# Ledger of designs, part 66: peptides against a protein of PDB entry 3WG5

Target 1, 218 residues: chain A of PDB entry 3WG5
Amino acid sequence: LAKNIVYVAQIKGQITSYTYDQFDRYITIAEQDNAEAIIIELDTPGGRADAMMNIVQRIQQSKIPVIIYVYPPGASAASAGTYIALGSHLIAMAPGTSIGACRPILGYSQNGSIIEAPPKITNYFIAYIKSLAQESGRNATIAEEFITKDLSLTPEEALKYGVIEVVARDINELLKKSNGMKTKIPVNGRYVTLNFTNVEVRYLAPSFKDKLISYITD
Target 2, 218 residues: chain A of PDB entry 3WG5 as posed
Amino acid sequence: LAKNIVYVAQIKGQITSYTYDQFDRYITIAEQDNAEAIIIELDTPGGRADAMMNIVQRIQQSKIPVIIYVYPPGASAASAGTYIALGSHLIAMAPGTSIGACRPILGYSQNGSIIEAPPAITNYFIAYIKSLAQESGRNATIAEEFITKDLSLTPEEALKYGVIEVVARDINELLKKSNGMKTKIPVNGRYVTLNFTNVEVRYLAPSFKDKLISYITD

## One batch from the design tools (peptide; aimed at target 1 C102)

Design b2_p22_1_s3 (made by RFdiffusion4, then SolubleMPNN; from b2_p22_1, 8 letters changed)
Fold by OpenDDE base, seed 2:
Structure b2_p22_1_s3 (fold): chain B 218 residues (1-218), chain C 218 residues (1-218), chain A 22 residues (1-22)
Amino acid sequence: as target 1 above (218 residues)
Amino acid sequence: as target 1 above (218 residues)
Amino acid sequence: RSNVMNATGIFPITFEDRAALP
C-alpha cells in the first residue's frame, strides 16, 4: 500500500524574501509528490512584512496542508512568524516555545530604538491578523492583542485561547495528535481531514543556497 | 447557447501609472468581447493618488461591470486600493483580506517616518472618498473613517458596515453570490443586474510588460 | 494638482525582530 508521505522541513531565522523562496521550494516539492502534508518547523524572531505576506499567500495557495510547527523547544514564531502560523492549515507548538509579539515597526534607529509604525500601518496589520484568525477559526481577539499588547503566549496558553491546534513534543506526537483533525483553512477550497496513519516522514534538507544565506544573515 | 464571458485578471502591488495601464488593458479586452463583467483580483498596499484617481475614472467609464475582488486570502485593498474598490461596480473580498487605511501621506522621511499630508490634501481625499461611497451607495461614514482613523476592516466587518457587497472564498463563490446583484454604480448610465448563470470564466494573464515591471518594482 | 497626487501607501513595513534586542 503506497504510504502517504509527510514532508518535514525547517525554516529558521528572519523572515525575508529568501524565506519565501524556502517556503515555496519546500511546499512545491511536497505538492509534486502529493504529500499528505508538509510540516514546517519554524523558528523565527520575525522579519519583513512583505515577505511574510507573500509566505502567507504561498501557504494558502498550497495544494496540500501546510502545518507550522514551532520547534524545537526554545523556538519562537515571533512577529511575522505568528502571521505565518495564523495563515497556515494547522499550528503546532512544542513545549518551551512562544508565539506572538506582532506589533509592526518601521525599523530601528541608529541608537537601536524602535521606530514605531504609524497608526495607519498598525491598524492595517490589526485588520490583517484578525482576518487571518477569523478565516482560520482561531482567536481573533488574541490575534489583535498580539499587536495591541504585544502579547506573547506559551503553547499551553495559545492552545487554551484557541490560537493553535496542537501542543506536541516531537514530530511523532504531532502526527498522532493531528491525525483526524481538519485543516483550519481550506486546501483547494476544501477543509481536509488529516490522515497520518501509516505515513512515511521525509525530511527536506536546506539547499546549498539556503545554507549560504543563513550563514550570511546570521 | 453562447456563454456569457466573465474575465478575471490579477492586479498586484503598488498603484502606479503602470497599474492604470493594466486596468485599462484588461477592461478594454473585456469590453471588446462584450463580457458580462470583469473581475479584478486586487492585492495592493496602495500607491500613488494620481494613478488611483485615473484608475477610478477608467473603471467608471467601463462599458461593462468591473468587480474588484480582494483576493487571495492575505491580500489587501489598502489605501489607494480602497478608493479603487469604492469606485467600482461591485466589491468582493475573500476571507483573510483587508480594506481601508486610506489616509494620504506625502511620503516617508529618510528615517522612515511618515510625512503627513497637509490638511488641505487630507480634506480633499476625505471629500473624494465620501463621494465615491455616496455615489455607490456604500457607507460614507466608514469611508471617511478610513482616512480620519486610518481604519482597516476585515471582510466581515466591511460587509456588515455596507462597504462591500460580497465575501467569497473563490471566483465560483463570488459568481454565485453576486449573481442577481445590481451594480453599485451605473454602467453606461444604467444599474446592471449581474447575470452569472452559465458563464465561461476567462483568465487574462499579465502581459510580458506587466511581468517585467512587476519584477522591477518588487 | 501635483502636490495632491503624491499620496502613498503603507510599505515597506517590518516586524519586530526580538533577536536584535539586547
Scores: peptide ipSAE 0.025, ipTM 0.275, DockQ to the pose 0.181
OpenDDE base, seeds 1, 3, 4, 5: peptide ipSAE 0.032, 0.023, 0.022, 0.025; ipTM 0.284, 0.237, 0.240, 0.249; seeds 1, 3, 4, 5 fail the geometry check

Design b2_p22_1_s4 (made by RFdiffusion4, then SolubleMPNN; from b2_p22_1, 7 letters changed)
Fold by OpenDDE base, seed 4:
Structure b2_p22_1_s4 (fold): chain B 218 residues (1-218), chain C 218 residues (1-218), chain A 22 residues (1-22)
Amino acid sequence: as target 1 above (218 residues)
Amino acid sequence: as target 1 above (218 residues)
Amino acid sequence: KSNVMNATGVFPITFPDKAALP
């Protein structure tokens, strides 16, 4: 039986337009090969809201399931990373990771203090993050609190509260646990049941560009 | 005779992944309507290199001519904006605008000082910007100097040095002056002669998302 | 398949600070 292909790629660092390019490239490769899914190992402290929204849109337009995996231990899907996760077909987290802290800011002042976003912006992202949660059948109340309380959750809490679908130590455990799960959002208009019974894992290396951008953004 | 449609959209602020989404959305709308062209009124101080490269790629993949118009007076196609312009089918500038200042940086330090890009990155973007200029038949030497000297040009200088194709005060003058010009890069593998003799100008409004992101990025 | 070596640089982002999600 032809092995279903599962791609694994890493996206680390700040969410930027380059991060979008990485997502787009990785997903496109996996789409071209009709992969069963792509797993994005995500480790981000946050980043740009615009890039985040584009990434979410790219994920939503994916021809294959996009699994966001907050990995490795010590990683986070913080801020923008949480939105990306909530916009994805499945969220997994490794033990010792975090998700949340989604309050938008305008930036940092010269003194390093946070410049608060006006209520208009905050309210927009509250509505946005709630919509992502609702669309994916995830906890919209907690999603809102990621902003209003700048809440961060452990994997166990996130699972318990219905923010994420899987806690897994590694890719193999993730594949095992997510096998037979349905995507939380549609793929090509349909909820897909993941089949990881006979899969080949293919790792996508960062391009030279990816390495350079990561180096610049790290 | 059915009026050829020319779309006009505005992209203002920092070049980000959201800017990519704006370009993609605007170009897609114009493509769907088989527009004669889309004019992007660009006003940017710069932004992310990755987003810039994606935007360039999206422009290059456009099914219709994409005209970058540095507009209104006081606007700039600075830094990333210059790359985008150089990657486009036609560049126009309004009087009182600027183009250039393309030296890549890693970012700003906490004290607001520029963190210089390593030679590796600078040299990459020198090669990249020169390639854009060469591919479009524009001045590759000046394109290099946009980086090496952080050079900025007036519309008149940019026109004189063969960086841009049109100086125009408004859309009507732009349409008039660019009518009969060939695109500087191919559209669907062919250099297109612009026909603005019998056109309807359609303005694309920013989406709510565009407005929000622009508001956040402004 | 143009080997677009995608070098990523940050171009000067002028103030005001864009909304970032920390």
Scores: peptide ipSAE 0.026, ipTM 0.247, DockQ to the pose 0.084; fails the geometry check
OpenDDE base, seeds 1, 2, 3, 5: peptide ipSAE 0.022, 0.020, 0.024, 0.021; ipTM 0.254, 0.230, 0.257, 0.246; seeds 1, 2, 3, 5 fail the geometry check

Design b2_p22_2 (made by RFdiffusion4)
Pose (drawn by RFdiffusion4):
Structure b2_p22_2 (pose): chain A 218 residues (1-218), chain B 218 residues (1-218), chain P 22 residues (1-22)
Amino acid sequence: as target 2 above (218 residues)
Amino acid sequence: as target 2 above (218 residues)
Amino acid sequence: ENAIIPITFPNETAAVLAAKAA
């Protein structure tokens, strides 16, 4: 009961309804165990807008800070993952990862051709991504360009431009650097200072169902 | 005189990429065997827009008539399934089935809440559903109300209002009543008159991949 | 019964691959 606990979970692949269930399951475990924070190792090339908005909402309502960590090296928080990142308490990127490219699309034709959205829906997601950035005090100008210019950024660029808060190689370095940082959004109405000294790290294994469903969608 | 071959397939659940694959697989089989028609027993609560548009496109390119049959009793062709029906060569409904209810939403939230669709998406789907109805000679005024009023129809109401062509209890009654009917959209440029005198019915089983994905869904 | 799901996001673009390669 008198411990400082950080949960670490993994989320890989297309952001779907099932991805929401994962976020909710992992975050719920951390909440019920009074965790200082949960770190989500995120690698997503794309996903659905509805599941992305549900995840952002679940993070906004989280009783503990949610740290989105673009990891491992070569991972991306592209498309839906970018909104999830902008909608969270703190963003960390591992070396060689990517963030951005969030243009909303109606989807993919028989060819694999891109089916673009009506111009106004592009404006809707611009307003939504600007809102997430402003609510978290992040660079909304760059966030808008994730859509309008299909802009993508490396870790160092994302840090310089004020989109993320940490560049870290691993969980330990992430804890060291983010220790003492205020969350970019509130936890239950208060901005919180992260206390990662003398912390127990607990890893949450992805279930059989997680790995299988992810593999199939792949 | 001649022996006419009719294929029958079942398509159930949410409309997704796998559903497009089912439509493509079943239709390709019927085309290669020079079938008179393929009948799809459709039961769907809804699904994704891009897959629905890809299915409508696959049906437009079909070298043989595709008959959408809302079957069994209790089944529906709601949301995305309505567009598939309106985009097909002939629509049949079994007693106690439903068609319509197509108001687009961005999706469902955590607590029963619904994420509203911006007006541009709504107007986009109004134009698209009116277009499918106009191209097939079906009631465009009523088709719009599938969206603007979330209108849903019984089989008897759907026939009366000119949205569908046949009300049938089974495959036997469907072939009997639809024999001699012209298709509502062309097959390769010409409107084909359906010849169901002297008919061999062939049932297509769902593949291993089909069964697995649906068991996981159940 | 559910409604239509209209919007999704694209898969990794060339820009994302370039950012990862960098």

Design b2_p22_2_s1 (made by RFdiffusion4, then SolubleMPNN; from b2_p22_2, 10 letters changed)
Fold by OpenDDE base, seed 2:
Structure b2_p22_2_s1 (fold): chain B 218 residues (1-218), chain C 218 residues (1-218), chain A 22 residues (1-22)
Amino acid sequence: as target 1 above (218 residues)
Amino acid sequence: as target 1 above (218 residues)
Amino acid sequence: VEGIEPITFPDLTPATLAAIAK
């Protein structure tokens, strides 16, 4: 019996246009192979709003379920990462991870002070994050507070408040717990029931470009 | 009766050499006026380790109590900010703030990936943050987990676990609650009992340099 | 230069601002 394939890929670091390219590449590979899902192990402190919105759009346009897994312990779906997670088909968190802190900023001054976003921009992102929460059947009140109070949640709190769907220690536990769950957003216009009973896990390695960049920075 | 003076200053943004200059300037002003204490309203996402360590040293060398107040709601003593707080004479947090997430990094790659600190550096900062916690009579186990698990805490959790001393909504509540508390580290070799019964609150404005930098970035 | 991992917020680029202003 042809094993349903689940891809696993890692996205770590700042959310940039390069991060979009990673998401696009990983999801495209999994789409081409008609995978049951792709799990993205996400560890990000945040990043650019434009890249974040593009990533959300790419996830929403995915032909297969995209599971955001805040992993490993110590990782965060911080700021832009929270938006990305809320835009995905399923959110899982490992113990010792966090989600939240989503207040938008314009940047940093020369002295390192935060340049606050004007109310218009803040309100835009409040509306945006609430829409992501509502569309995914997640807690829109908490989503708003990720901005207005820069709220951060533990996995247990996030699960309790209905922000995420799974707490899992590893990929095996994630597959086990998410088996039979419905995607929180549609895949090609339909909510999909995940089937992880007989899956082959395939890990996507970093691209040559990723390796080259890492090599240059080491 | 000469009112005991309490200074209040704001430090917001990334922890840099400029942030050190701000701390030094603010504390020096308060020292010169023999203030009862200075309250630093801190809101930082983190920053440079060298600047952080210099700030901690400057606080520890202060002739007056330095109270770190994570403020306003939505603010964080994140990363470097946690170290600074743990190095201070008293930590207060406003509701809706956070403390923690202290894992050191070397920087970011061109692709925005995090360049991990080698174990040697991570272990150095584990020892360092634990020393700050121990010297201040705060929870060293949690301090370690701020690094090893990138743990973030709410004000209530931080208070419960003995990481901070006060949860306060504003300066008035902070003064009220901290009145009669002993500093968690010595001031000039002695633990000081804070006396905020009849204090004049003086706000330190940003320097001309701060204003100029803000003006250029706006 | 040794750094402490910062928590970063969504930076709004001019392009993003222009998109919102439309």
Scores: peptide ipSAE 0.025, ipTM 0.278, DockQ to the pose 0.100
OpenDDE base, seeds 1, 3, 4, 5: peptide ipSAE 0.023, 0.032, 0.025, 0.021; ipTM 0.230, 0.299, 0.224, 0.280; seeds 1, 3, 4 fail the geometry check

Design b2_p22_2_s2 (made by RFdiffusion4, then SolubleMPNN; from b2_p22_2, 12 letters changed)
Fold by OpenDDE base, seed 2:
Structure b2_p22_2_s2 (fold): chain B 218 residues (1-218), chain C 218 residues (1-218), chain A 22 residues (1-22)
Amino acid sequence: as target 1 above (218 residues)
Amino acid sequence: as target 1 above (218 residues)
Amino acid sequence: VEGIEPITFPDLTDSTKAAIAK
């Protein structure tokens, strides 16, 4: 029997327009191959709001389930990463990871202080993050507090509060635990039941561009 | 009876040379007034390693106990902030804060990826953070894992593992719980027993420079 | 520490636009 394909790709670092391109590329590859799902191993401190919103939109437009997996231990779906996770079809976290701290800022002052976003921006993102939570059937109250209190949660807390769906140590455990789960948002207008009983895991490598940039910066 | 003075000051944002100047100013004021201690409410995502090391040195040279208080809820002693905390006379954390994630990096690539520090730098900071933990009688194994695993801990975990000394919701609870504790590092060559039974709390305001920079960035 | 500066424990945020950053 032909194995259902599950793609796994890593996205690490700041959320930028380049990060959008990575998401787009990875999801597109998985769509072209009619994958059962793509798992994005996400480790991000946050980043640009515009890029984040574009990534969320790209996930929402995906023809296949996009699973955000906060991985490895020590990783975070911090700030912009939380929005991306909340916009995804399923959130998983590895033990020792975190999610939250979503307060928008304009940047840092010369003294290193945070430049707070004006109320209009903060309120916009409160509404936005709550919408992501509501649309995905996740805890919208906690989503708001990710901003208003800069709340950060452990995987165990996030699971308990209904922010995430899976705590898993590795890809194998993730596949096992998420098998039979319905996506938290629709794929092409339908909630999909994940089938990970007979899967081939395919890892997507960094692009040549990623390698080149890494090489330049090493 | 003359009240023992406890100063409280806030240091927020990135750790920079300006942050060093803030630490120096605040500690100097408290030293001049022969304060029982200064509590620094710290909320930082991290920052420059050079500034961090200078801050640690300034704390170690303090004529009075310097208590790092990770505050408010949602705050972190992240990255460079963890080093600063480990270099202090006492660490307190408010509920909902975090400490850890101390892996040094060179910056971010064009693709938003983290540029890893070379092994020599990583190893240097492993030794450095372990030394801070050992000198303060804190958990050096966990301190190492703050780097090697990018470990982040809750206040409860940090207390459990012997990374920090106090979990407190506010200044009043901090003063109450830390009363009678010995400093984890010496003050002028001696471990000091904190006396917070009859204290006057004095809040230090941001400098004119801090206000000016805030005004420019608002 | 001898090396390429700056050595950081970073949260780098673009100050020119609204960011969701630490």
Scores: peptide ipSAE 0.031, ipTM 0.262, DockQ to the pose 0.150
OpenDDE base, seeds 1, 3, 4, 5: peptide ipSAE 0.025, 0.024, 0.026, 0.034; ipTM 0.264, 0.219, 0.276, 0.291; seeds 3, 4, 5 fail the geometry check

Design b2_p22_2_s3 (made by RFdiffusion4, then SolubleMPNN; from b2_p22_2, 10 letters changed)
Fold by OpenDDE base, seed 5:
Structure b2_p22_2_s3 (fold): chain B 218 residues (1-218), chain C 218 residues (1-218), chain A 22 residues (1-22)
Amino acid sequence: as target 1 above (218 residues)
Amino acid sequence: as target 1 above (218 residues)
Amino acid sequence: VEGIEPITFPDLTASTLAAIAK
């Protein structure tokens, strides 16, 4: 029996293999408890593409809905964070947040200048991000422009253009607004209608390891 | 008597000599059991051209149909994976996957920049990939553009352009949609009509060696 | 050795500062 439980967890900082472990752990906990959903409060400037792709896969394999919530105000789902969001069952953003800026880079030079990705890599990620958008019924044109134009959007713009599903100031407003929405991608092969009526919100704390790694990567 | 058995196996990661061993093992098992087909769930960013060509040959020598299924969502048949797919009896893709980006390179420099292949090598692979597409009745123009333009496609685009045969969310949908399709290349000199009516699906687990090698190459 | 080398999964770091809605 699905419990009227919603988990909330935070993921902040660069997307790395450790971030994958965080996603996996959080989703697994929520799955084990047959939660109605998990909300991941996301704030990231980006990170590794390999880790990002693994995270997207893990979300898509989730037995429960995974909601990405760009939170708090001032947070971003930048670069890798945008891909993760587009790979999720629902996207929400708080006012004063941003999404986009997805142009892949090889890294930074010693002087801090960007080392550009070759066209092969850029085109790969264009196809990838478009596929995520299309699969989720989100705006694939804008998704492409996140790369080709390094586009970044406000929550209101992202909602307007059909990139995201909800603008919410807090978890309570998010739950209220997303109640009755269908997931943008399937859960176990089925689109799920979110039921946030009479839910218990449970916050997941980061593990000691999560805290330590977050501290080192900052 | 052909058994109403379909094998499913996973191949993930870089294409290497070890990947050849995986393909060979999986196909051999399915051949020995006179399976109706084997489906290989493929997720690869690319790899070695020599290994790729050997894999293509092994597929083409198969006594049973080999279906390449780019799966799960977020997976790719990139670079070498595209060649392998084009060399197979049927290609399917899950939503949110990609195919293409086949430009050969010699490697990466210390700064991560691509070392370009000389025209001689590039032209060789253009001819090769076009040959695979033509032999399978797939879009040879697009196959060429996978190299010349570093083109990457979504599943829907790949289907539309005649690069692949099926878009499917899962194995069940794949079996349903591909039932009654003819193989795009011969099996033992004959084009086979796939019969997935009342089939048993058997999953092949990776060997311990397969797991270990996958871990080391990640 | 002729190779179709894998796609490198580079860092996806924001190349432009996202404008925070004020």
Scores: peptide ipSAE 0.035, ipTM 0.254, DockQ to the pose 0.157
OpenDDE base, seeds 1, 2, 3, 4: peptide ipSAE 0.018, 0.025, 0.022, 0.023; ipTM 0.240, 0.269, 0.262, 0.271; seeds 2, 3, 4 fail the geometry check

Design b2_p22_2_s4 (made by RFdiffusion4, then SolubleMPNN; from b2_p22_2, 10 letters changed)
Fold by OpenDDE base, seed 1:
Structure b2_p22_2_s4 (fold): chain B 218 residues (1-218), chain C 218 residues (1-218), chain A 22 residues (1-22)
Amino acid sequence: as target 1 above (218 residues)
Amino acid sequence: as target 1 above (218 residues)
Amino acid sequence: VEGIEPITFPGLTASTLAAIAK
C-alpha cells in the first residue's frame, strides 16, 4: 500500500502578509502531492487581522485537511493564531502551550498603551470568531470570551471546553490520537476521516525568502 | 566623529544549548567590533535551565553592554527569558509583550501535565533569580514572585515595579529612551553610560546553522 | 543542582497571556 504523505510545516512569529504567503506555499505543496494532511506547527503572538482573515480563507479553501498544532511546549496560538486555529480542520496543542487572547486592538500608542478598537470593530470580530467556532462545531461561547474577556486557555482547558480536538506531546502522538477523527470543517465540501495508519511524515523547510522575511518581520 | 555601532540581533524560540551558541556568537561579533552595545530582540517561551544559566554568564562576561529587548509586540521573555533579561545590562520591552512565569519544572508527563520540580530546585531558582535582580538593582521581590506565583507582567507593570528600564515601540525609540542610561550591571567592572547619539544600527542575521537548528529545535 | 536539568517554561496562567494581549 502506497504510504500516504503527511506534511509538517512550521509557522512562527507575527501574522503578516508574509505569513499568508507561508501558509499558501505550504498548503499548496501538500495539495499538489495529494497529502493525507498538512500539520502546521503554529507559534504566534498574533498579528494583522487582514492577513489572519486571508489565512483562514486559504485554510478553508484547502484541498486537503489542515491541522493546526500549537507546538512546541511554550508556544501560543495567541490572538490571530486562535482565529486561524478555529478556521482549521483540526486543532491540536502540545502540553505547555496556550490559545486565546483575541481582543482586537488598533495598535499601540506612543506611550506603549493599547489603542482600543471601537465597539464596531470588536463586535465584528466577536461575530467572526463565533462564526468560525460554530462552523467547526467548537465552543462559540468560549470563542467569544477570547475577545470579551481576553481569555486564554491551557491545552487541557481548551480540550475540556471543546475548543480543540487533541492534546499531543509530539507529531507521533498527534498522528496516533487524530487517526480516525473527522475534520471539524469540510474539505472540498466533505468531512474527511483522517487516515494516519501508514503515513510518511515530510517536513517542509522554510524557503530562503521565508527565513529572510521572518528575520525582517520578527 | 566616527559613528558608534549598535548591533541588533534576534533570539527567538526555546532556550537551548543552541540558543547559547547564538548569544555567544552575536555578543562576540559586537565585542570584536567594539560596539556601543548589542540589542538582543528576545522572544522566548523559556527552555533549559542549564542553557539559561550559561547565557546569563555569557552576558555578564560581555565586554560591551547587552540590552535585552522583548520584541516584537506579542513576544515574551517567559521563564528562562526573564532570567536572561535580569542578567542583562538593560531590559526593554515593546508594548504588548510580557515577562515572568519563571517557575521551574522537570518537564511534562505523558499526559501533558507538568512534572513539578522538588522544593530544593524551586528554592535554588528563587535564590538565583533574586540574586540577578539584586545585582542589577531590579525588584527582587517581583523576581521571586515570577517563580512563587508564576507571575507575568506587562511592560508597563514591569517598568512600574522596577523590573525593566524601558518601554519602547521600536529600536529607534529604545535608542532614544536608553541614551544616557547607565547599565544595571557592570561592563568589565564598570557601570557604563550608554551613548546612542550618533550610532549606526547593524542587524546581525542568523547563520545558516542558526536557521537550521532553530528550525529543528522549534 | 547537580543531576537535574530543570526546564523553565512559561506558566500557562491567564495572567501570562493577558500580559501579552495587553
Scores: peptide ipSAE 0.027, ipTM 0.243, DockQ to the pose 0.187
OpenDDE base, seeds 2, 3, 4, 5: peptide ipSAE 0.052, 0.025, 0.025, 0.033; ipTM 0.250, 0.244, 0.250, 0.245; seeds 2, 3, 4, 5 fail the geometry check

Design b2_p22_3 (made by RFdiffusion4)
Pose (drawn by RFdiffusion4):
Structure b2_p22_3 (pose): chain A 218 residues (1-218), chain B 218 residues (1-218), chain P 22 residues (1-22)
Amino acid sequence: as target 2 above (218 residues)
Amino acid sequence: as target 2 above (218 residues)
Amino acid sequence: TASSAASKGMGVVIPVVGMGVS
């Protein structure tokens, strides 16, 4: 009961209804165990708007800070993952990762051709991504460009341009650098200072169902 | 005189990419065997827009008539399934089935809440559903109400209002009543008269991949 | 001015679902 606990979970692949269930399951475990924070290792090339908005909402309502960590090297928080990141308490990127490219689309034709959205829906997702950035004090100008210019950024660029808070190689370095940082959004109405000294790290294994479903969608 | 071959397939559940694959697989089989028609027993609560549009497109390119049959009793062709029906060569409904209810939403939230669709998406789908109805000679006024009023119809109501062509209990009654009917959209440029005199019915089983995906869904 | 890196995404899919039968 007198421990400082950080949960680490993994989320890979397309952001779907099942991805929401994962976020909810991992975050719920951390909440019920009074964790200082949960670190989500995120690698997503794309996903659905509805599941992305549900995840952002679940993060906003989280009773503990949610740290989105674009990991491992080569991972991306592209498309839906970018909103999830902008909608969270703290963003960390591992070296060689990517963030951005969030243009909303109606989807993919028989060809694999892009089916663009009506111009006004593009404006809707611009307003939504600007809102997430402003609510978290992040660079909304660059966030808008994730859509309008299909802008993508490396870790160092994302840090310079005030989109993320940490560049870290691993969980230990992430804990060291983010220790003492305020969350970019509140936890239950209050901005919180992260206490990662003398912390127990607990890894949450993805289930059989997680790995299988992810593989199939792949 | 001649022996006419009719294929029958079952398509159930949410409309997704796997559903497009089912439509493409079943239709290709019927085309290669020079079938008179393929009948799809459709039961769907809804699904994704891009896959629905890809299915409508696949049906438009079909070299043989595609008959959408809302079957069994209790089944529906709601939301995305309505567009598939309106985009097909002939629509049949079994007693006790439903069609319509197509108001677009960005999706469902955590607590039963619904994420609203911006007006541009709504107007976009109004134009699209009116267009499918106009191209097939079906009631565009009522088709709009599938969206603007979330209108749903019984089979008897759907026939009366000129949205569908046939009300049938089974495949036997469907072939009998639809024999001699012109298709509502062309097959390769010409509107084909359906010849169901002297008919061999062939049932297509769902593949291993079909069964697996649906068992996981159940 | 920010310069774009290699893209790893193709955009956010709007699944556009219906309310369905009540």

